# Ledger of designs, part 128: peptides against a protein of PDB entry 6O8C

Target 1, 262 residues: chain A of PDB entry 6O8C
Amino acid sequence: VGLRYEKISLPKIHPRYDLDGDASMAKAVTGVVCYACRTASTLLLYQELMRKGVRWLVELVKDDYNETVHKKTEVVITLDFCIRNIEKTVKVYEKLMKVNLEAAELGEISDIHTKLLRLSSSQGTIESSLQDISSRLSPGGLLADTWAHQEGTHPRDRNVEKLQVLLNCITEIYYQFKKDKAERRLAYNEEQIHKFDKQKLYYHATKAMSHFSEECVRKYEAFKDKSEEWMRKMLHLRKQLLSLTNQCFDIEEEVSKYQDYT

## One batch from the design tools (peptide; made by RFdiffusion4, then SolubleMPNN)

Design b2_p20_8_s2 (from b2_p20_8, 8 letters changed)
Fold by OpenDDE base, seed 1:
Structure b2_p20_8_s2 (fold): chain B 262 residues (1-262), chain A 20 residues (1-20)
Amino acid sequence: as target 1 above (262 residues)
Amino acid sequence: DEEDLERALEILEELFRAVE
């Protein structure tokens, strides 16, 4: 899951002054840091897209939740109505029993009443479960998307831009080293400049690599791990919500069987 | 934005498959 990228490392930088070697080294460094820039950009994009997706999914689940709540409410109304009607019927039959009528029908209706009351009790459990789901989806809840805004890298961090600046400096030195190589031999002053530039290149390269590893890759990996954890929890929540929905439908169907007795 | 959303959904789908 996530983006695949190569683990990169800087080439060995030899301390000795060597125009050919320095040009080759500089080329390699440029390539590595260039790759880091591109990778950082793709990692950032992935995270930004994921954040959008997370927001979308949360809203989708909230919509499903609201539909389930609506269905639950409908079932409660229907069930309560059925219970009231059955209770009225029970009272009528109880009065008839006082005049020595058969008790068989009363027994059946009483059993139905008992079953309906059990169904009503189950609605309380469903309500509690829905409240739990609501709390988890609400701000501050365990499934809130706050982590997506906190974890990982962000455009405001300007990591790509920072790496690009370093890359530009490195590239400039590389092209100079290419020219130096073409000269085959440098005067004393130019040689000293070359040596200083080599030190600068090393500095920029190491800074770029450390920044890439610590501020881009590591944070991305943390974001990825967090996203996977969150997704597992969200999937489970969706399954719970579906189960609750199905329970509501089952109760509604069961109640419909007894409506003829009302 | 629409393209981004589509890509975001693809990423989510990948995650779903991974954790399912």
Scores: peptide ipSAE 0.332, ipTM 0.888, DockQ to the pose 0.938
Fold by OpenDDE base, seed 3:
Structure b2_p20_8_s2 (fold): chain B 262 residues (1-262), chain A 20 residues (1-20)
Amino acid sequence: as target 1 above (262 residues)
Amino acid sequence: DEEDLERALEILEELFRAVE
């Protein structure tokens, strides 16, 4: 899962003054840091796309939640109606028993009433579960997308731009080293400048690699891990919602069996 | 934005397959 990228490392920088070697080294460094820039950009894009996907999925799950709540409400209304009707029927039969109705008929209706009350009690459990899900999806909840805004790299961090600046400096030195190589020999002052630029190159390259590894790759990996964890929780929540929906349908079906008595 | 959403969905699908 996630983007695959090559592990990169800086070439060895030899302290010896060598125009040919220094040009070759500078070329290699430029290539490595260039790859880091491109990779950082790709990793950033991946995270931004994932954030959009996460937001979309949250809204989808909220819709599923609302549908479940709607179904639950429908069942509650139906169930309450049936209970009220059965209670009226029980009262009528109690009056009729004083006149000559068999106790067996009242017993059957009373049993239905008891069953309906049990179904009604189960609605409380469903309600509690729905409330829990709602709290988890709400802002600040455990399944909110707050992590997506906190973890990983963001455009506002300007990591790609920072790396690009360093790459520009490195590239400039590389082109100078190509020129120096073409000269074959440098005057004393030019040689000292070359040596100084080599130190600058090392500094910029090291800074770029550190920034890439610590601020781009590490944070991306953390984001990836959080996204996987979050996705597992979301899938579980969706399954819970489906289960609750099915429970509502089951209750509705059972209530329908007693509608003939109402 | 639509193209981005499609790409985002592809990424999510990959994630789904990984955790399912």
Scores: peptide ipSAE 0.329, ipTM 0.888, DockQ to the pose 0.915
Fold by OpenDDE base, seed 4:
Structure b2_p20_8_s2 (fold): chain B 262 residues (1-262), chain A 20 residues (1-20)
Amino acid sequence: as target 1 above (262 residues)
Amino acid sequence: DEEDLERALEILEELFRAVE
């Protein structure tokens, strides 16, 4: 899961003044930091897309939840209606028995009543489970997407822009080192400038690599790990929701068997 | 935007398959 990228490191920067070596080194550094910029951009895009996907999935699951709640409500209404009718029937038969009238069907009706009451009790459990799911999906819940806003890198961090600035500085020095190389020999002042630029190159390169590693890669990996954890929990929730839905259908089917007595 | 959504869904699907 996630994007594949290569672990990068800076080439060794030799302190020795060498126009050919310095140009080659600068080229390599430019390449590495350029890769870091592109990778950072790609990692950012991935995270932004994932955030959109997470929001989408949360809304989808909420819709499924609402449908399940609706189904549960429908079943409760049907069940309650059936219970009321059976209770009326039981009451009538009990009165008949009190006046010594035969009521052979009372036993069957009473058994049905008992079964319906059990089903009604199970609805309470389903309700509690649905409430739990609602709580988990709600803001501040364990399955809320708050993590997606907290973890990882964001456009507001301007990591790509920061790296690009450093890359620009490095590239400029690289181009100068190419020119220096072409000159074969520099005057004293130009040589000193070259040495200073080499130090600047080192500074920019190390800063870029640190920023890339600590602010881009590390945070991305944390985001990825959190996303996997969240997805596992979300899948579990979906399974629970599906189970509750199936229970509602099962209860509805069971109730339908007794509707002939109502 | 639509392309972004499609790509987002693909990423989610990849994640889904990985943790399923």
Scores: peptide ipSAE 0.333, ipTM 0.889, DockQ to the pose 0.916
Fold by OpenDDE base, seed 5:
Structure b2_p20_8_s2 (fold): chain B 262 residues (1-262), chain A 20 residues (1-20)
Amino acid sequence: as target 1 above (262 residues)
Amino acid sequence: DEEDLERALEILEELFRAVE
């Protein structure tokens, strides 16, 4: 899951002054940091795309939720209407029973009434479950997309730009080291400059690698982990929502069986 | 933006399959 990238490390930087070795080392460092820049950019893009996907999915689930709420409301209205009609029928039969109506018919209607009341009670549970889902999807809820805005790397962090600056510095030193190599031997002052530049290269490279590892890779991995966790929870929520929808349909179907008695 | 959405959905789908 996620983007594949290679674990990179800086080549060993030897303290010894060696024009050929230093040029080769600088070339290798340039390559590594260049890879880090490209990778950081790719990781950022991945996260931005994932954020869009998350937002899309949240809205989709919210739409499904609203449809379920609508269905639930419809069922409640139908059920309440059916209950009221059955209650009226029960009252009529109770009055007729005073005039020798068969107790069996009243018993059947009373049983239906009891069943309907039980179904009505179940609506409360459905309502509470829907409210829970709503709270989880709402801002500040556990399934809100807030995490996607908090976790990972963002364009505003300017990580790629920061790495690019360091890469530019490193590249400049590399090109100088190529020139130094071509000279085969440097004057004392030039040699000292070369040594100082080598130290600068080391510091820039180390800074780049630290930034890449700590601010790009680590945060990306954290984002990926959070996204997986969130997706699992979202799938579970969708299953719950589907279950609630099915319950509404089941209740509606059962109520329809008793409409003939109203 | 549509292309971005398509790519986003692909990434999301991959994630979906991974946790399913």
Scores: peptide ipSAE 0.331, ipTM 0.888, DockQ to the pose 0.911

Design b2_p20_8_s3 (from b2_p20_8, 7 letters changed)
Fold by OpenDDE base, seed 1:
Structure b2_p20_8_s3 (fold): chain B 262 residues (1-262), chain A 20 residues (1-20)
Amino acid sequence: as target 1 above (262 residues)
Amino acid sequence: DEEELELALKILEELFEEVE
């Protein structure tokens, strides 16, 4: 979705000297460029806020990752302990079988041992997945936030300020044209000044619009697209982390069922 | 900064909803 803004265009500028028309045109131009300034400011703010949000989210996900790693480690320790205990029990029962005792219990314990070993093997897969996630979150990884610093517009670009300067020039000319209109007729010298100012207004206006479109809007849209792509990846990563966490809990629960046999 | 953070979080939330 992003920010909604209107597509703007400059009004037609007639070459003919017309005090009324020129004043009206200048007013319209002023309005358009004013809107561009405000929009540029809003777009910049959005991007700056998004950059802050991205940094925050990265840290949040890193914290989640660390918690998952911790949980995984805990489960590994518990599982290994359980396996060792079961192995000891198996050895005891094997010795008892040599004296013609019932083998039913040994079979059950051996099955448990096999299940635990399978669970242990699954931990390797979890570890591999966590390593992959770590690599993606690491500097230079696929989920690095370097794009947020590179894409879009930045305060250092001074786009808003540049547009504001142009707006100021345009506004000044507009007010002069308003005065000229009130005079109804200008002397030759003033008329020539008016014509020159009209050319300046056109120059400033076109410069403002091109700057707005190329340096503000286009870059913003690129930033927005990158942010959406990145966010989808981050969302997926978070889901993966949650899945891995749940797997760890499931393994822990399963192991707890066999602790009575140790 | 707190207000900005809140706004940033709102932006992120909107983005999450969009991409989900």
Scores: peptide ipSAE 0.144, ipTM 0.799, DockQ to the pose 0.904
Fold by OpenDDE base, seed 4:
Formats: C-alpha cells, sequence, structure tokens
Structure b2_p20_8_s3 (fold): chain B 262 residues (1-262), chain A 20 residues (1-20)
C-alpha cells in the first residue's frame, strides 16, 4: 500500500545552442519538475493523513484497552466474591466433619474452591499482560507513535514551496525559450542571454530533482516503511488484547457456574 | 476535515489489509 508514482528523470540537456531543441528541452524539464511538485504535495498529504489516522488508531486501541481492564476488574470482583463464599462454606463443612457429622458435599465444594483458585491465578497472568500492553502504548513505549512525527516529510519543511519556486524559475525560462524559438534567430546579446538561461535552467532543474529525490521521495519511503512496521505491531497488540478479553469472558462464564454454591 | 478523516481511515484500512 502507498501512493504510486513514476520515477522521473531529467531529459538530456545538450550543450549545443539550438533554439528549437532548447525550447523542447525546457518544456520537458518544466513537465518533469511540475510532476515533482504535484507528487511532493500528494506525498505530503498522504503522510499528514496517515499521522492523523495513527493518532486516531492509538486512541481507539487505548479505549479498547480500558474496556478490557474494566472487564477484567469486573471478573476479579465476581471471582473474589465467589472464592470468599466458597471458603466460608468449606470452613463450615470442615467444622461439621470435626464433630463427626456427615459432609458428603465437602469434596465437591473443595474441588470448586481449587478451580476458583486456579482461575484467580490466571487473572494474575492477565493483569501482567495488560500491564505490558499499557507499557507498550505509553509514551516511550514500543508502540509509541513518535515515529510518525520524526519520519517523513512535514509541512514545516516547505518542500512543495521550495520546488514551486524552482518550477517558477524554470517555467519563466521555458516561456522565454518559446519566444526565442519564435524569433528563429537571436541577436548576439540575446543569444548569450539564452545560453546563460540554459545554464540556469540546468541548475534549477538539477536542484529540484535532487530535492525531490532526497527530501521528498526518500523520506516518504522511510515513513512508509516505519508505518508498515508499526501497523504490524499494532495489529498484533490488538489481537493480544482481544485474546485477553476473551479470556476474561471465559473466566466469567466458568465462575457463573459456581455461583449457585455461594 | 471530516472528508480528510475519512480518507485517513481508508488509508489506514488499506495499510491494515497489507500487513494482516
Amino acid sequence: as target 1 above (262 residues)
Amino acid sequence: DEEELELALKILEELFEEVE
């Protein structure tokens, strides 16, 4: 996933003075740099939107986490209550046995108690897992979204504006070259200006392409790679969270079977 | 803003599908 864009390169710039060729070359350069500007803008927008989405997703996962914690807490309360009641019952039956009263139900109650204690122990594991998830989601955690602010291109970089300035310069020269072409022949001074402008065109074009490649495309690709890595981790975390939620429900269901003894 | 959010969500969805 990501924005598809074509790899662009500058046309060959011939050193020979040729009004027709220079106009054609300038047109091509203008087109390439124009494409770079538009692409840079699109890449920037994509990244900004992704950053918003990442923030949204983090908050969503945090909400899910909180809901899971709440559910876990509810189950713990229910479980603890059930354990306390069973323990009271066990004590009563033990006293009855001490006075040689028949307590046939003691074995069943004791087994239930043992099962409940196992469930209680599993809650400790769930708690530890939730704490781990919390740590990962917290600032500085492994799933922090700090990368989204560090990687890629940002509006503050003003890459699009910088490219646009270069495009404007190139376009101006292109328009002049169109005029020069229409004249068919230039006076000596005008010819020298044309040659000079051609050098300027080359300078602006190369600067634009370098900036586009190094500051826009490369950084975008790095951002994309980081986003994919982060998303995999988030997906895994969500699966873990869902698993923990399901475990809580399973425990709750099992505890409900023993509530009749409390 | 709402349209941007919707687009952002679509981008995220596509990313989810890619890494899933």
Scores: peptide ipSAE 0.142, ipTM 0.799, DockQ to the pose 0.928
Fold by OpenDDE base, seed 3:
Structure b2_p20_8_s3 (fold): chain B 262 residues (1-262), chain A 20 residues (1-20)
Amino acid sequence: as target 1 above (262 residues)
Amino acid sequence: DEEELELALKILEELFEEVE
């Protein structure tokens, strides 16, 4: 959804000298550029807040990763312990078979050993998946937040300040046009100044709108698109971590069934 | 900073709802 803002456009500027019309036009232009300034500020704030949120989420996911790694390590230790114990038991039973123990018991223990080895092999897959996730979260990885620092608008760009300067110039001309309107008629020199100021107003307004659209809105939209893409990837990664964690729990549960034989 | 974090979390929540 993002931030909703109104589409703005400059009013038509008529080339005709009209004190009443020019004052009204200048008022409208001032309003539009003022809105652009406020909107630019809001868009900037949104992006800055999102950047903070992104950093927070990265840390959260790193914590989830570390927890998963910890659980995996715990399971590996438990599994290795069980395997070693079963191997010892197998050796004992092999010796006892020479003394008339039933082959059926050795077969059962051997089957357990085989199952444990299969579980151990699955740990390799989990490890590989964790390594992949780690690489993606690492600096320069596919899920790095470098985009957040590159895309969008930043306070250092001073876009709001630049727009404000233009707004100030426009506002000054607007107030002059209000005075001119009150005079009803201007002397020749004052009329020429008015016409010149009208051209300046147009120039400033056009510059402001171009800057707003190209340097504020467009970059914001690009940032928003990147943020959505990144967020989808992060959510998927979190689901992967959860899946890996659950796999570790499942393995642990299965190993616990064989602990009575160790 | 706490207020900003709260706002950031709200923005993220909205983004989550949009992406899911």
Scores: peptide ipSAE 0.139, ipTM 0.797, DockQ to the pose 0.925
Fold by OpenDDE base, seed 5:
Structure b2_p20_8_s3 (fold): chain B 262 residues (1-262), chain A 20 residues (1-20)
Amino acid sequence: as target 1 above (262 residues)
Amino acid sequence: DEEELELALKILEELFEEVE
């Protein structure tokens, strides 16, 4: 489960001049935008941590891949050696058959040879699968972590700082509205300033909420979706890699059974 | 960095469990 955050909305801003109501509204707006700032910061941190985790996981899988490739190479060498030895044995027995050797022994060795050749053919499939995995993990591949750098929000976007600036403006107006409320009645000029500040508050608040929704939340959700998709693919790749590893071990085990005949 | 890595791993684990 990703980070939980509450969907926030601005309180209704009434156009009517009301010192008590305006102070209360401004307080509420300040609270909402403050929450947006904190949430944006948390979402950013989450994404940065996820990026680090993704990089770590990619390196881990690459290490596993390299180990599998190494194992595969070892098995190929062993298998090829075994095949060569069996082929030599077959040639010797074929020469001996000219001197009345039992056909049964040659048949058994020939069957082993056939089985080994089949195993050798399977190595080609393993190789192709490993190459596919390598291509997927390589830069530009489907499992590359490029998405983690492209999607979501980044510190360089300065979203939190931008929201904080707006919050500061809103907070300033809120404190003024508290003072205005305490006056109970404003002179005409002060009233006009209050009304103007109320409009400013509205614009700052709207801008903050739009920025939060479009540049923070939306991008975070997109990042989250991409991360989930990527993780599914990575899981599948790991399973494939494990399967290939097991195949290598199985082949090695089978080859070991025939080493006594060489 | 170690603490951050630990947190990152926890986040990944949670994500892993979610998609599994």
Scores: peptide ipSAE 0.145, ipTM 0.799, DockQ to the pose 0.880

Design b2_p20_8_s4 (from b2_p20_8, 7 letters changed)
Fold by OpenDDE base, seed 1:
Structure b2_p20_8_s4 (fold): chain B 262 residues (1-262), chain A 20 residues (1-20)
Amino acid sequence: as target 1 above (262 residues)
Amino acid sequence: DEEELERALEILKELEEAVE
């Protein structure tokens, strides 16, 4: 799960002054840092998309919750109505029983009443479960999406831009080293500049790689891990909602069997 | 379930791409 990227490392930088070697090294460094820039951009994009997805999923689950609550309410109303009607019927049959009529039917109706009351009692459990789900989905709940805004890398961090600046510096030095290589020999002053530029290249490269690893990759991985965990919890929550919905349907179906007695 | 998680993440990715 998540974006796959190749682990990159800087080539070995030899301290020896070598125009050919330095040009080759600089080329390799440029390639590595270029890859880092592109990767950082991709990782950032992924995270931004995931943040949108997280928000979308939250809204979806909230809608599911509301639908479940609505269904539960409907069932409660229907069940209560049925119970009231059965109770009226029970009272009538009790009066008839005093006259030695319909005694067998009273037993049946009483049993139905008992069953309906049991179904009504189960509504309390469903309500409690819905309340738990609601609490988890609340802004301060365990399934809050605040982590999505806090974890990972953000456009405001300007990581890609920072890496790009370093890449530009490295690229400039690389092109200079390519020219130096073509010259085959440098004057003393130019040689000194080359050596200094090599140091600068090393500095920029190490800074780029450090920034990439610590501020891009590591944070991305942390974001990814949290997103996976959160997603798993959200999926489980949706399953719970579905289960509750099904329970409501089951109760409704059971109640429908007794409507002929009302 | 890891498979379910992967599928969910893929769906989210697809949806986000479709919205953009």
Scores: peptide ipSAE 0.021, ipTM 0.505, DockQ to the pose 0.068; fails the geometry check
Fold by OpenDDE base, seed 5:
Structure b2_p20_8_s4 (fold): chain B 262 residues (1-262), chain A 20 residues (1-20)
Amino acid sequence: as target 1 above (262 residues)
Amino acid sequence: DEEELERALEILKELEEAVE
């Protein structure tokens, strides 16, 4: 978002300078810009903390993914072994039937084989889901954390420092206006300087507030919105991983029931 | 943080109105 160089139309400096009023105004402006500096710093710190949290969550979810993949692999190996064994058993029984084996036993084994093949098909679906999750977590994926580095404000932007410089300028003018107030009456040249400083104060104040609004607040809000959206998606992904893990456990449990037949 | 942001925005609005 480019610095909208809004031609700061300097407010029409009212020709009437009031030394008391100007000092009070300058004090108020100083307070506001000071608050903006502090707020900008707080917003920056919040974002930096959130970035750390994002990195942490990414690593956590990657660990969850790896655990799920490991479990899936274990189940696939077990299932494949079971299928191979049951197929060997089926072949043996088919040979025995040619001699005198009852058809009922072969039927039961064949049914088990069919069930195992269905479980194997389910593993294919799990694999596809894991691949999808991996793609989403990969660099350039939909759940990549690149946004956290792009969105919001960063220490390198030096927004707080820039605001502090403007605050210093404003504060200097404020102190001068306090002195002017104490004099009660200014000479012509001093009056002109006061008027000029008043214009400078307005310029600095407007610049500070514009910078605060556009470069600090707006970017922070964008970061906040993006972080909330991303967080919801990540939590959903984690739930999906848990579901896949549970499916693997369910398959493993079911396979264990048939191991006695192999 | 939200309350602080809201306060900052209100102050900003007041300042903008005063400068106009």
Scores: peptide ipSAE 0.018, ipTM 0.593, DockQ to the pose 0.033
Fold by OpenDDE base, seed 4:
Structure b2_p20_8_s4 (fold): chain B 262 residues (1-262), chain A 20 residues (1-20)
Amino acid sequence: as target 1 above (262 residues)
Amino acid sequence: DEEELERALEILKELEEAVE
């Protein structure tokens, strides 16, 4: 279902010069952006883990596919062999009928032949299904994992680092505002610096929140949605493979019943 | 000075909205 995170927003920034209020505001902003940094890191980690999981699942399903194909091939060989033997038997019995043998035995063998041919036809359906699965798993197929490398956030984006830089700037201003608060009153020049720093803080905070929202959260959500969709399809495909495998076993079992006649 | 700060904050807000 993905990671849960709390929706964060910047506190209201009052334009009025107030040392106490500004310190409090700066503290709150620091907290929010700090949370954004941690969240971005967590979201990135989640995606990286999911990418590993995706790769693992792809390999698993490919292995399942190969095993199914192998089993199918074995069954086809066995079935074809059985069919050929039955056909030879039919020919022998047809010749023997010319010598007044009972038609009942030929009928039984003929029925077996018909059943085997039906089983052979079912193998064609299995083959078609396997081909479909193969196409879906192929590069560029509907179940390709290329999206996992494209969607979401990546370490190379350096989102956490970028946010951390902004957080550092904000934190510095916050600490200064704490000092300013402790002074209770600032000289004119220091007051002007405080006001400018407040503007800078707002700028950094806004930039951080925008970056977090647009480059971290949004992309994460897109990745999450894509991963969920893909995962459902992959699991369904795996179930389909298992079904095909079971069908092969069923056919093999059925053929084994007729091997005594060959 | 407070008015100037208010104006600056408004400008920053507008810039944020423009980037979104």
Scores: peptide ipSAE 0.017, ipTM 0.511, DockQ to the pose 0.014
Fold by OpenDDE base, seed 2:
Structure b2_p20_8_s4 (fold): chain B 262 residues (1-262), chain A 20 residues (1-20)
Amino acid sequence: as target 1 above (262 residues)
Amino acid sequence: DEEELERALEILKELEEAVE
């Protein structure tokens, strides 16, 4: 789960004035920061796609919840109806028992009544479980998706654009260093400019790498970890819903066995 | 890294002053 990327670091920058070395160094720095830009873009895209996936999954689970609630309600209605009918029958047979009639039938009906009441009790447990799930899915619940909007990097952060600006500055200096290298020797003023640009390069590169590490990579990793945790919980909840649905079907099937007595 | 950056900034400042 998640994107894999390689750890990048800036090459060592030597303080010595060396036109060949400086050009090579600048090239390497350009490459590193370029990679950072591309990686930041990819990480951002991944997170945006994951956010869409999270929203989709929330809706899916809500639909599952509603279906389970609907099924539970249906079963409750059927079960209650059956219980009421059995109770009426029990009352009739109890009256008959006063004159010592139909004793065997009364026993059978009474047993059915007891079984139905047990099934009714299990509905209470299902209801409690559904309420728990509902609370967890609520906006303030344990499975809220608010983290997806808070964690990680966002397009509004402009991280890729910021890195690109720095890359452009670095690239410009690199091309100048290539020209300087081609000149083989610089006049005093040009040499001073070169030295100054080298420091600018260092500044931009350091800023880029710091930004990449702290604002892109770190936040991405936090997002990834949170996403994985949340996803596991959501999938578990979905399994719970399916289990509850199956329990409702089992109860419905059991009740159907006694419909001939009602 | 912060120390290196500070050193770089100091150098930049010195160079800027020298060019002016």
Scores: peptide ipSAE 0.016, ipTM 0.528, DockQ to the pose 0.011

